# Designs tried in a protein design run: peptides against a protein of PDB entry 2AZE. Part 15

Target 1, 148 residues: chain A of PDB entry 2AZE
Amino acid sequence: AQECQNLEVERQRRLERIKQKQSQLQELILQQIAFKNLVQRNRHAEQQASRPPPPNSVIHLPFIIVNTSKKTVIDCSISNDKFEYLFNFDNTFEIHDDIEVLKRMGMACGLESGSCSAEDLKMARSLVPKALEPYVTEMAQGTVGGVF
Target 2, 101 residues: chain B of PDB entry 2AZE
Amino acid sequence: GRLEGLTQDLRQLQESEQQLDHLMNICTTQLRLLSEDTDSQRLAYVTCQDLRSIADPAEQMVMVIKAPPETQLQAVDSSENFQISLKSKQGPIDVFLCPEE

## One batch from the design tools (peptide; aimed at target 1 V73 D75, target 2 S79 F82)

Design b1_p12_5_s3 (made by RFdiffusion4, then SolubleMPNN; from b1_p12_5, 7 letters changed)
Fold by OpenDDE base, seed 5:
Structure b1_p12_5_s3 (fold): chain B 148 residues (1-148), chain C 101 residues (1-101), chain A 12 residues (1-12)
Amino acid sequence: as target 1 above (148 residues)
Amino acid sequence: as target 2 above (101 residues)
Amino acid sequence: FKAAEKFTFFFE
């Protein structure tokens, strides 16, 4: 019946929307964990050193990373006001955002790939509100995907 | 019947989505709080050591780009052209190079 | 570009 067909279409639409929101939530959780973990790490490090790092020894978020082989020749042109940059490479390069960098640093505790140790999972859980802990657990197990 | 079953499914999906929305609200609130916390922002940084752990400085050159919001980034990575173009409208762009150890 | 300059900053 046409009514059933309409509802089936709506059902599929909602399922896809939920799936998209799940993906968004997972990314938000990873960002939260990564940021808090980074801040915590640096706070502890500064306490141990009894001083903050020199201003030009660190890069604050947000940022973008560009990496390429050291053999790559790079031609860089910069406007006098530094509003415009043009980089020409003679070979391939990679671009990464700060979140990806944090993930690769382990700031997300391996949760991004579901490769958490017991200690990693404990850390991850400690960096989110209680309401998000079950979801973190599911992410660590790689079992996120069902409908609540 | 089929109609009744589908109707029930939709109600269940609605409930599930509401739960999901609630979790997302919690998460976005936390992220907002982090962005508004001066101390957190002060401590939200990476070091050269961090960047070296991501890309071997012996083999890779690592540049860090800090650009104002709304900066346009255009990248081409093809066999005939390798280019990055940046254009800011809200201020200067800073580019940093991670030194080799 | 009006002028081609390089302003690459190194970490301390």
Scores: peptide ipSAE 0.036, ipTM 0.897, DockQ to the pose 0.201
OpenDDE base, seeds 1, 2, 3, 4: peptide ipSAE 0.036, 0.036, 0.033, 0.036; ipTM 0.897, 0.898, 0.897, 0.897

Design b1_p12_5_s4 (made by RFdiffusion4, then SolubleMPNN; from b1_p12_5, 6 letters changed)
Fold by OpenDDE base, seed 3:
Structure b1_p12_5_s4 (fold): chain B 148 residues (1-148), chain C 101 residues (1-101), chain A 12 residues (1-12)
Amino acid sequence: as target 1 above (148 residues)
Amino acid sequence: as target 2 above (101 residues)
Amino acid sequence: FKAAEKFTFSFD
């Protein structure tokens, strides 16, 4: 019946919305884990060294990075007030945001790729509120949304 | 019947979505708390060693860009044009290089 | 740690 078809459409709409929210939640979890892990790492390092790192030796979030071959020629034009930059490269480059950098550093414990060791998973779980631990486990197993 | 089954499915999906919303609220709250914690922000940094682990400084140049919020970034990476344009409306942009080892 | 260098010029 038409009513059933309407409900099927609604069902599909809700399923898609849920899928989108799952993706968003996963990213939020990864961001939280990565950030907390970074802070924890640095806190421990500073405690061990009994001092903070030299001021000019670190870059605080937020930031982005651009990397290219050392052989790439880069021309940079900067406005007087430094509000505007123009970079011209003679070869390809890559751009990464700070979250991606943290992931590549392993700060998300490999959870982003489902490559968590037992220790990685333990760390990841320890960095989220209790309510999120089951979801972290599902992410590690690749079983998120399996009940849908 | 089919109608009853679909109705039940929709109710279950609603519950699932509400659970997701709850978890998302928890996450956003945690991130907000971290952003508001001065000590956490002080410790939220990467080192040159970290950056070198992402791209080998022997082969790659790594440039770090710190820009104010809402800075516009336009990038073109094609066979004929390789360009990055940055435009800030809220303050100066800083660019850094990690020194070679 | 090595100090980061501020970039203010072009690379040739």
Scores: peptide ipSAE 0.091, ipTM 0.905, DockQ to the pose 0.058
OpenDDE base, seeds 1, 2, 4, 5: peptide ipSAE 0.041, 0.043, 0.041, 0.041; ipTM 0.897, 0.899, 0.898, 0.898

Design b1_p12_6 (made by RFdiffusion4)
Pose (drawn by RFdiffusion4):
Structure b1_p12_6 (pose): chain A 148 residues (1-148), chain B 101 residues (1-101), chain P 12 residues (1-12)
Amino acid sequence: as target 1 above (148 residues)
Amino acid sequence: as target 2 above (101 residues)
Amino acid sequence: SSVTIKPTDFPF
């Protein structure tokens, strides 16, 4: 019984590591797909009607987005060297990652929520190495859990 | 008995974790290659029209933050106001708005 | 505990 207790806690510790690692693997696959998809969307757009986009109309990764109502008062304070910043808001604001932005743009082909059309899934499968194809299929069905 | 049952479980979980680590290894390698790729980095950008479909600078205000790696972001819910604090240990941080308003 | 929040202009 004593040894069984030790094995059970070790089992539960491993089950926790696998559960964390599955969520990490899924997120990494979405990023891989989203990044590759964004790059190919821009590579193609730069062909259509030549001359690369003007530098001010473009934002390179990595970045963070903050949005609030147009009315919301913001108070900005900056350190000399611009290493430190402080923003005060008199209303609710939202903070979004670039990956989250790319997902909402549909760059991850709806795979973030299994919302893939046949073309979306085909696109997602082609942007990932063959060894990751089964796991992409698992993500498309939502049958990722059960903890293997 | 139960001791063999738990030992067999530990073996399944050991093999499953080895497989997951292998796939994660392949996955992070793909991401490393993308980060080392100059042409991909040059093309890894979003337009102002992109940031629109997720929050357009017509009704809502959009702020873009670009801080070097390892910088800290603290968000605070005061008794009366909200705040975002950014502390970069190395390198300056950049902040700007979107053109359409 | 109270803070007077003032509007600030930002660059584009």

Design b1_p12_6_s1 (made by RFdiffusion4, then SolubleMPNN; from b1_p12_6, 4 letters changed)
Fold by OpenDDE base, seed 1:
Structure b1_p12_6_s1 (fold): chain B 148 residues (1-148), chain C 101 residues (1-101), chain A 12 residues (1-12)
Amino acid sequence: as target 1 above (148 residues)
Amino acid sequence: as target 2 above (101 residues)
Amino acid sequence: SSVKIKPSEFPV
């Protein structure tokens, strides 16, 4: 009885660990798709324009976005060496990392929100190795948990 | 019996986790390849137009922060205090605004 | 294009 109880506890521990790894893998896949899709988009755009964009017109990854109302007053203090910044706002603000920005741009093909069309899914599959394609399909269907 | 059944379940879960680890390794390898490819990194950028799709500069002020790795970010967002502090140890921090502002 | 924010004195 005690041995069975110990194994049941271990079983639950392993199931939770697998669940955590599944979440991590899904995020990694989304990042891979988003990055490759972004690079592909920009490569095509530069080829069509026959030139790269002006240097100061683009922001390379990685980056962070901070946004607030245009009416918000911001006091910014910067150290002489630019190693330290202090921003004081008189109202609420939002912070977004580059991955979230790419997702909102649709670079992850809507896979992150379950809003993946047939064409989006086709694109997503084309941006991962074959070994990951079944997992991408399951992500789009919301059936990832059935694998384990 | 019950003991044997549970033991078998644990072995199957271990096998499933190993398969999961393998997939994660494949994915991590792909991300590393992207980071090591100079051309890919050159093309890994967003434009002001992209940022407008996230937050319209007509209504929102948008700042872009480029900070070195391991930069500390502290944010306070309360009714009495709205503050962001950045502290880098590996180089200068750059902050940009969209030109439409 | 993007515009850099001008530095200001950091409060001690």
Scores: peptide ipSAE 0.035, ipTM 0.895, DockQ to the pose 0.049
OpenDDE base, seeds 2, 3, 4, 5: peptide ipSAE 0.031, 0.034, 0.032, 0.028; ipTM 0.893, 0.893, 0.895, 0.890; seed 3 fails the geometry check

Design b1_p12_6_s2 (made by RFdiffusion4, then SolubleMPNN; from b1_p12_6, 4 letters changed)
Fold by OpenDDE base, seed 2:
Structure b1_p12_6_s2 (fold): chain B 148 residues (1-148), chain C 101 residues (1-101), chain A 12 residues (1-12)
Amino acid sequence: as target 1 above (148 residues)
Amino acid sequence: as target 2 above (101 residues)
Amino acid sequence: SSVKIKPSSFPV
């Protein structure tokens, strides 16, 4: 009985670890697709314009975004060396990392929400190595996690 | 029996995890390659137009923060306190505001 | 420094 109990504990441990790895893998796939798609978009745009955008008109990754109502009062304290910042808001705010921004831009082809069109899915598959294509398909269908 | 069943389950889970590890290694390799490609890095940017599509500056103030690696970020968003604290150890933090229109 | 954030508070 004790042996079986030990194995059941190990089984549960492995299941949880697999679940965590699945989440990590999905995020990595989304990052890969988003980055490659962004680069592809910008490359095409620059080719069409026959020039890069003005230096101060773009923001390179990595970055984070903070947004709040224009009515929100924000006080900012900055150290002399700009190593430390303190923002105080009188109302709620949102923070988004660059990956989330890319997702909302559609750079992950809607794969993050399993809302891919046929064209989106085709694009997503084209941006990953062949070995990852089946997993991308599963993500689009919302069928990931069948190991349980 | 029960023992045999559990043993078999563990073997199957081991195989599944190995497959996941393999796929994750592929992904991390691809991301590393992207980070090492100078052209990709140069083209890895968003525009103000992109940011406006996320949060309209006509209604929202959109602030961009570029911080060095290992920068500590703490945020509190509650009815009692709304605060963001940033502390960098590797260099200055840059803050930008997305313009309207 | 302590600054009240306005559109003019940060570079574009």
Scores: peptide ipSAE 0.038, ipTM 0.894, DockQ to the pose 0.269
OpenDDE base, seeds 1, 3, 4, 5: peptide ipSAE 0.033, 0.033, 0.030, 0.029; ipTM 0.893, 0.894, 0.892, 0.891

Design b1_p12_6_s3 (made by RFdiffusion4, then SolubleMPNN; from b1_p12_6, 4 letters changed)
Fold by OpenDDE base, seed 4:
Structure b1_p12_6_s3 (fold): chain B 148 residues (1-148), chain C 101 residues (1-101), chain A 12 residues (1-12)
Amino acid sequence: as target 1 above (148 residues)
Amino acid sequence: as target 2 above (101 residues)
Amino acid sequence: SSVDIKPSSFPV
């Protein structure tokens, strides 16, 4: 009985670990899709324009964005060497990392929110190695982890 | 019996986790390859137009922060304190403003 | 932009 109880504890431990890894894998897949899709988009755009965009018109990854109301007053203190920044706002703000920005841009093909059209799913599948395609499909269907 | 069943379940879970680990390794490899490809990194950018699709500068002020790796970021967002603190150890931090249209 | 940004410098 005690041995069974110990194994039950271990079983639960493994299930939780698997659940965590599933979430991590899903995020990694989304990142891969988003990055590759972004690169592909920009490559195509530059080819069509026959030149790269002006250097000061683009922001390369990695980055974060901060947005707040245009009415927000911002005090910005910067060290002389620009190693330290302090921003004080008089109202709420939002912070987003580059991955979230890419997701909101649709670079992850809506896979992150389950709003993946047939075309989106096709794109998503095309941006991952063959071994990951079934998992992408499961993500789109909401059936991830069915065998675990 | 129950013991045998649990033992088998654990073995199955181990196999499942190994499959999961394999897929994760594939993903990390792909991301590493992307990171190591200079052309891909050259093309890994967003525009102000992209940022406007996320937060319209007509209504929102949008700042872009380029900070070196391992930069410390602390944010407080409460009714009494709205603050962002950045501390870099590997180089200067750059801040850009997305202009409104 | 209507955002009021007040930059300042401090030693590090």
Scores: peptide ipSAE 0.038, ipTM 0.893, DockQ to the pose 0.134
OpenDDE base, seeds 1, 2, 3, 5: peptide ipSAE 0.033, 0.032, 0.029, 0.031; ipTM 0.893, 0.893, 0.889, 0.894

Design b1_p12_6_s4 (made by RFdiffusion4, then SolubleMPNN; from b1_p12_6, 4 letters changed)
Fold by OpenDDE base, seed 3:
Structure b1_p12_6_s4 (fold): chain B 148 residues (1-148), chain C 101 residues (1-101), chain A 12 residues (1-12)
Amino acid sequence: as target 1 above (148 residues)
Amino acid sequence: as target 2 above (101 residues)
Amino acid sequence: SSVEIKPSEFPV
């Protein structure tokens, strides 16, 4: 009886760990798709334009975004060596990492929200190794972890 | 019996976790390859147009921060204090504003 | 294009 109880506790522990790893894997897949899709988009755009964009017109990864109302007053203090920054706002702000920006740009093909068209899913599958394609399909269908 | 069933379940879960670990290794390998590819890194950028699609500069101020690895970021967003503090130990921090036009 | 914020004295 006690042995069975111990094994049931372990079972629940493993199920929870698997759930956490599934979330981590999904995020890794989304990052891979987003990065590759971004690179592909930019490569195509530069080929069509026959030149790269002006240097100061683009921001390379990694980066973070801070946005706030245009009416927000911002006080910025910077150390002389630019190692330290202090921003004081008079109202609320938002912070987004580059991955979130890419997702909002549609670079993850809507896979992050399960909002994939057939074309989006085809694109997503084309941007991952064959071994990951079944998992991408499961993500799109919302059937990840159905075995558990 | 119950014990045998639970034991079998644990073995199956172990196999499933090993499969997940394998897939994760594939993903991390792919991401590493991207980071090590010079051409990919050259093309890993967003434009002001992209940023405007996320937050319109006509209504929102959009600030981009490029900081070295291990930079400390502390944000306070409360009714009394709205503050962002950045502290780098590995180099200067660059901050850019996306223009309205 | 992007515009860099100008440095100012950092409060201690």
Scores: peptide ipSAE 0.036, ipTM 0.895, DockQ to the pose 0.049
OpenDDE base, seeds 1, 2, 4, 5: peptide ipSAE 0.035, 0.035, 0.028, 0.028; ipTM 0.893, 0.895, 0.890, 0.893

Design b1_p12_7 (made by RFdiffusion4)
Pose (drawn by RFdiffusion4):
Structure b1_p12_7 (pose): chain A 148 residues (1-148), chain B 101 residues (1-101), chain P 12 residues (1-12)
Amino acid sequence: as target 1 above (148 residues)
Amino acid sequence: as target 2 above (101 residues)
Amino acid sequence: SPSLTLFAEEKL
């Protein structure tokens, strides 16, 4: 019984590591897909009607987005060297990642929620190495859990 | 008995974790190659029209933050106001708005 | 630079 208790806590510790790692693997697959999709969208758009986009109309990764109502008062304070910043808001604001922005743009082909058309899924499968194809299929069905 | 049952479980979980680590390894290698790729980095950008479909600078205000790696972001819910604090240990941080308003 | 005193509408 004593030894069984030790094996059970070890088992539960491993089950927790695997559960964390599955979520990490899924996120990484989505990033791999989203990044490669964004790059190919821009690579193609730069063909159509030549001359690369003006530098001010473009934002390179990595970045963060903050949005609030147009009325919301913001108070900015900056350190000399611009290493430190402080923003005060008199209303609710939202903070979004670039990956989250890329997902909302549909760059991950709806795979973030299994919302893939046949073409979306085909696109997602082609942007990932063959060894990751089964796991992409698992993500498309939502049958990722059960903890293998 | 139960001891063999738990030992068999530990073996399944060991093999499953080795497989997951392998796939993660392949996955992070793909991401490393993408970061080391100059052409991909040059093309890894979003337009102002992109940031619109997720929040357009017509009704809402959109702020872009570009801080070097390892910088800290603290968000605060005061008794009366909201705040975002950015502290970069190395390198300056950049902040700007979107053109359409 | 001094900070402004602000009050959130959700708090009122």

Design b1_p12_7_s1 (made by RFdiffusion4, then SolubleMPNN; from b1_p12_7, 7 letters changed)
Fold by OpenDDE base, seed 4:
Structure b1_p12_7_s1 (fold): chain B 148 residues (1-148), chain C 101 residues (1-101), chain A 12 residues (1-12)
Amino acid sequence: as target 1 above (148 residues)
Amino acid sequence: as target 2 above (101 residues)
Amino acid sequence: SPLKKLVAEVAK
């Protein structure tokens, strides 16, 4: 009985760890898809334009986004060396990392939110190694972790 | 029996975890390849149009912060305090605004 | 459209 109890505890521990790794893997897959899709989009766009965009018209990864109402008053203090910034707002703001921005741009093909059309799924699959394709499919179907 | 069943379950879970680890390694490798590829990094950018698609500058002010790695970010968003503090140790921080037009 | 680099008061 005690031996079985010990194994039950271990089983639960492993299940939780697997669950965590599943989440991590899904995020990694989304990042990979988003990055590759972004690069592909921009490559195609530059080819069509026959030139790269103006340097000051784009922001390279990594970055973060801060957005707030246009009515929000913002006070900004910057150190002389620009190593320190302080922003004070009179209202709420939002912070988003670059990955979240890419997701909102649709670079992850809607895979992150179950909004993956057949075409989106095709794109997503094309942006990952063969070994990851089944997992991408499972993500789209919402069946990840069904075996565990 | 119960013991044998649990033992088998643990072995199966171990195999499943190993598969996950393998897939994660593959994925991590792909991300590293992207990070190491100069051309890919050159093309890893967003535009003003992209920023407008996620937050309309007509209604929202959008700032983009380019900070060196390991930059400390402190944010307070409460009724009494709305503040963002950035402290870099590896270089200057750049902040950009997305124009409305 | 070009992004505008933030200009703010220098402090510290």
Scores: peptide ipSAE 0.210, ipTM 0.906, DockQ to the pose 0.036
OpenDDE base, seeds 1, 2, 3, 5: peptide ipSAE 0.036, 0.031, 0.209, 0.123; ipTM 0.892, 0.891, 0.907, 0.902

Design b1_p12_7_s2 (made by RFdiffusion4, then SolubleMPNN; from b1_p12_7, 7 letters changed)
Fold by OpenDDE base, seed 5:
Structure b1_p12_7_s2 (fold): chain B 148 residues (1-148), chain C 101 residues (1-101), chain A 12 residues (1-12)
Amino acid sequence: as target 1 above (148 residues)
Amino acid sequence: as target 2 above (101 residues)
Amino acid sequence: SPLKKLVASSAL
């Protein structure tokens, strides 16, 4: 009885760890897809334009986004060496990392929400190694969560 | 019996976890390859149009923060205080504004 | 459109 209880505790521990790893894997897949898709998009755009974009027209990863109402008053204090910034807002703001921005741009093909079109899924699969394709499919179907 | 069942479950869970670890290793390898590829890094950028797409461009102002690694970011967002503090130890921080069209 | 570098409202 005690042995069974010990094994049940261990089973539950492993199940939780697997669940955490599933979440981590999904995020890694989304990052890979988003990055590769972004690079592919920009490569194509530059090829069509026969030149790279002007340097001051783009922001390279990594970055952080801060957005707020255009009506928000922002006071920005910067140190002389630009090592320190202080922003004071008179209203609420939002902060987003670059990965979240890429997701919102559709770079993850809607896989993050499990609402992929056939073309979205095709794109997503094309941007990962073959070994990851089944998992991408499961993510798109919303069937990830079970133990395999 | 119950003991045999639990033992079998644990073995299956071990195999599942090993499979996950393998897939994660593949992912991390791919991400590393991207980070080490200079052309990929050159092409890893967003435009002002992209930035405006993340929120209502008519209502929202967008700032972009380019900070060195290990930069500390502290944010306070409460009814009485709205503040962001950035502190870098490795170099200057650049902040950009996405202009209105 | 070109990105604009942020100008400080004040100095720290």
Scores: peptide ipSAE 0.297, ipTM 0.913, DockQ to the pose 0.038
OpenDDE base, seeds 1, 2, 3, 4: peptide ipSAE 0.280, 0.280, 0.287, 0.278; ipTM 0.911, 0.912, 0.912, 0.911

Design b1_p12_7_s3 (made by RFdiffusion4, then SolubleMPNN; from b1_p12_7, 8 letters changed)
Fold by OpenDDE base, seed 4:
Structure b1_p12_7_s3 (fold): chain B 148 residues (1-148), chain C 101 residues (1-101), chain A 12 residues (1-12)
Amino acid sequence: as target 1 above (148 residues)
Amino acid sequence: as target 2 above (101 residues)
Amino acid sequence: SPLKKLVAKVAQ
């Protein structure tokens, strides 16, 4: 009985660890898809335009976004060396990392939210190595982890 | 028996975890390849149009912060304090605004 | 449209 109890504890520990790794893997897959899709989009766009965009018209990864109402008053203090910034707002703001921005742009093909059309799924699959394709499919179906 | 069943379950879970680890390694490798590829990094950018798609500058002010790795970010968003503090150790921080038009 | 750098008060 005690031996079985010990194994039950270990089983639960492993299940939780697997659950965590599943989440991590899904995020990594989404990042990969988003990055590759972004690069592909921009490559195609530059080819069509026959030139790269002006340097000051784009923001390269990595970055973060801060957005707030245009009505929000912002006070900003910057150190002389620009190593330190302090922003004070008079109202709420939002912070988003670059990955979240890419997701909102649709670069992850809606895979992150179950909004993956057949065409989106095809794109998503095309942006990952063969070994990851089944997992992408499972993500789209919402069946990840069903075996565990 | 129960013991044998649990032992088998643990072995199966170990195999499943190993599969996950393998897939994660593959994925991490792909991401590293992107980070190491100069051309990919050159093309890894968003535009003002992209920013407008997630937050309309007509209604929202959008700032983009380019900070070196390991930059410390402190944010407070409460009724009494709305503040963002950035402290870099590896270089200057750049902040950009997306124009409305 | 080009992005513009934020102009702010210099401190410290």
Scores: peptide ipSAE 0.051, ipTM 0.896, DockQ to the pose 0.036
OpenDDE base, seeds 1, 2, 3, 5: peptide ipSAE 0.047, 0.049, 0.039, 0.056; ipTM 0.894, 0.895, 0.894, 0.896; seed 5 fails the geometry check

Design b1_p12_7_s4 (made by RFdiffusion4, then SolubleMPNN; from b1_p12_7, 8 letters changed)
Fold by OpenDDE base, seed 5:
Structure b1_p12_7_s4 (fold): chain B 148 residues (1-148), chain C 101 residues (1-101), chain A 12 residues (1-12)
Amino acid sequence: as target 1 above (148 residues)
Amino acid sequence: as target 2 above (101 residues)
Amino acid sequence: SALKKLVASSAL
């Protein structure tokens, strides 16, 4: 009985660890898809335009976004060397990392929410190594971890 | 018996975890390759139009923060205090505004 | 559109 109890504890420990790794893997896949899709989009756009975009018109990764109402008053203090910034707002704000921005742009093909069209799924699969394609399919179907 | 069942479960879970580790390794390798590819890095950008799709500058002001690695960000968002503090140790921080037009 | 650099409202 005690041996079985010990193994059950270990089983639960492993299940939790696997669950965590599944989440990590999904995020890594989404990042890969998003990055590659972004690069592909921009490459195509530049090819069509036969030139890169103006330097002041783009922001390269990595970055973060801060947004707030246009009515929000912001006080911004900057050190002389620009090593330090202090923003004071009179109302709420939002912060988003670049990955979240890419997801909201659709760069992850809706895979993050399981909202993939057939074309979305096709794109997502095309942007990962063959070994990851089954997992992408599972993510799209919402069946990840179903075997556990 | 129960013991045999649990033992079997643990073996299966071990195999599953190994598979996950393998897939994660593939992913990290791919991400590393992207980070090492100069052309990919050159093309890893968003536009003002992209930013507008996330938060419409007609209603929201949008700031983009470009900070060196290891920059510390502290944010407070409460009814009494709304503050963001940025502290870089490796270089200057650049902040950009996405114009409405 | 061209991105504009943020100008400080005050100095630290």
Scores: peptide ipSAE 0.318, ipTM 0.913, DockQ to the pose 0.039
OpenDDE base, seeds 1, 2, 3, 4: peptide ipSAE 0.302, 0.305, 0.312, 0.296; ipTM 0.911, 0.912, 0.913, 0.911

Design b1_p12_8 (made by RFdiffusion4)
Pose (drawn by RFdiffusion4):
Structure b1_p12_8 (pose): chain A 148 residues (1-148), chain B 101 residues (1-101), chain P 12 residues (1-12)
Amino acid sequence: as target 1 above (148 residues)
Amino acid sequence: as target 2 above (101 residues)
Amino acid sequence: MKKKGNHFHVHL
């Protein structure tokens, strides 16, 4: 019984590591797909009607987004060297990642929620190496859990 | 008995984790190659029209933050106001708005 | 300053 207790806690410890690693693997696959999709969207758009986009109308990754109501008062304080910043808000605001932005743009082909059309899924499968194809299929069905 | 049952479980979980690590390894390698790729990095950007479909600078205000790696972001819910603090240990941080308003 | 909102959202 004593030895069995030790094996059980070890088993539960491994089950926790696998559960964390599965979520990490899924996120990484989505990033890999979203990044590659964004790059190819821009590579194609730069063909159509030549001259690359003006530098001010473009934001390179990585970045963070903060949005609040147009009315919301914001107080900004900056350190000399601009290493430190402080913002005060008199209302609710939202913070978003670039990956989250790319997902909402549909760059991950709806795979973040299994919301893929046949074309979306085809697109997602082609942007990932063959070894990751089964796991992409698992993500598309939502049958990722059960902890294997 | 149960001891063999748990030992068999530990073996399944060991093999499963080795497989997961392998896939993660392939996955992070793909991401590393993308980061080392100059043409991809040059093309890894979003337009102002992109940031619109997720929050347009017509009704809502949009702020873009670009801080070097390892910088800290603290968000605070005071008794009376909200705050965002950014502390970069190395390198300056950049902040700007979106053109359409 | 006085807050008008109840809370905020972080998607990182």

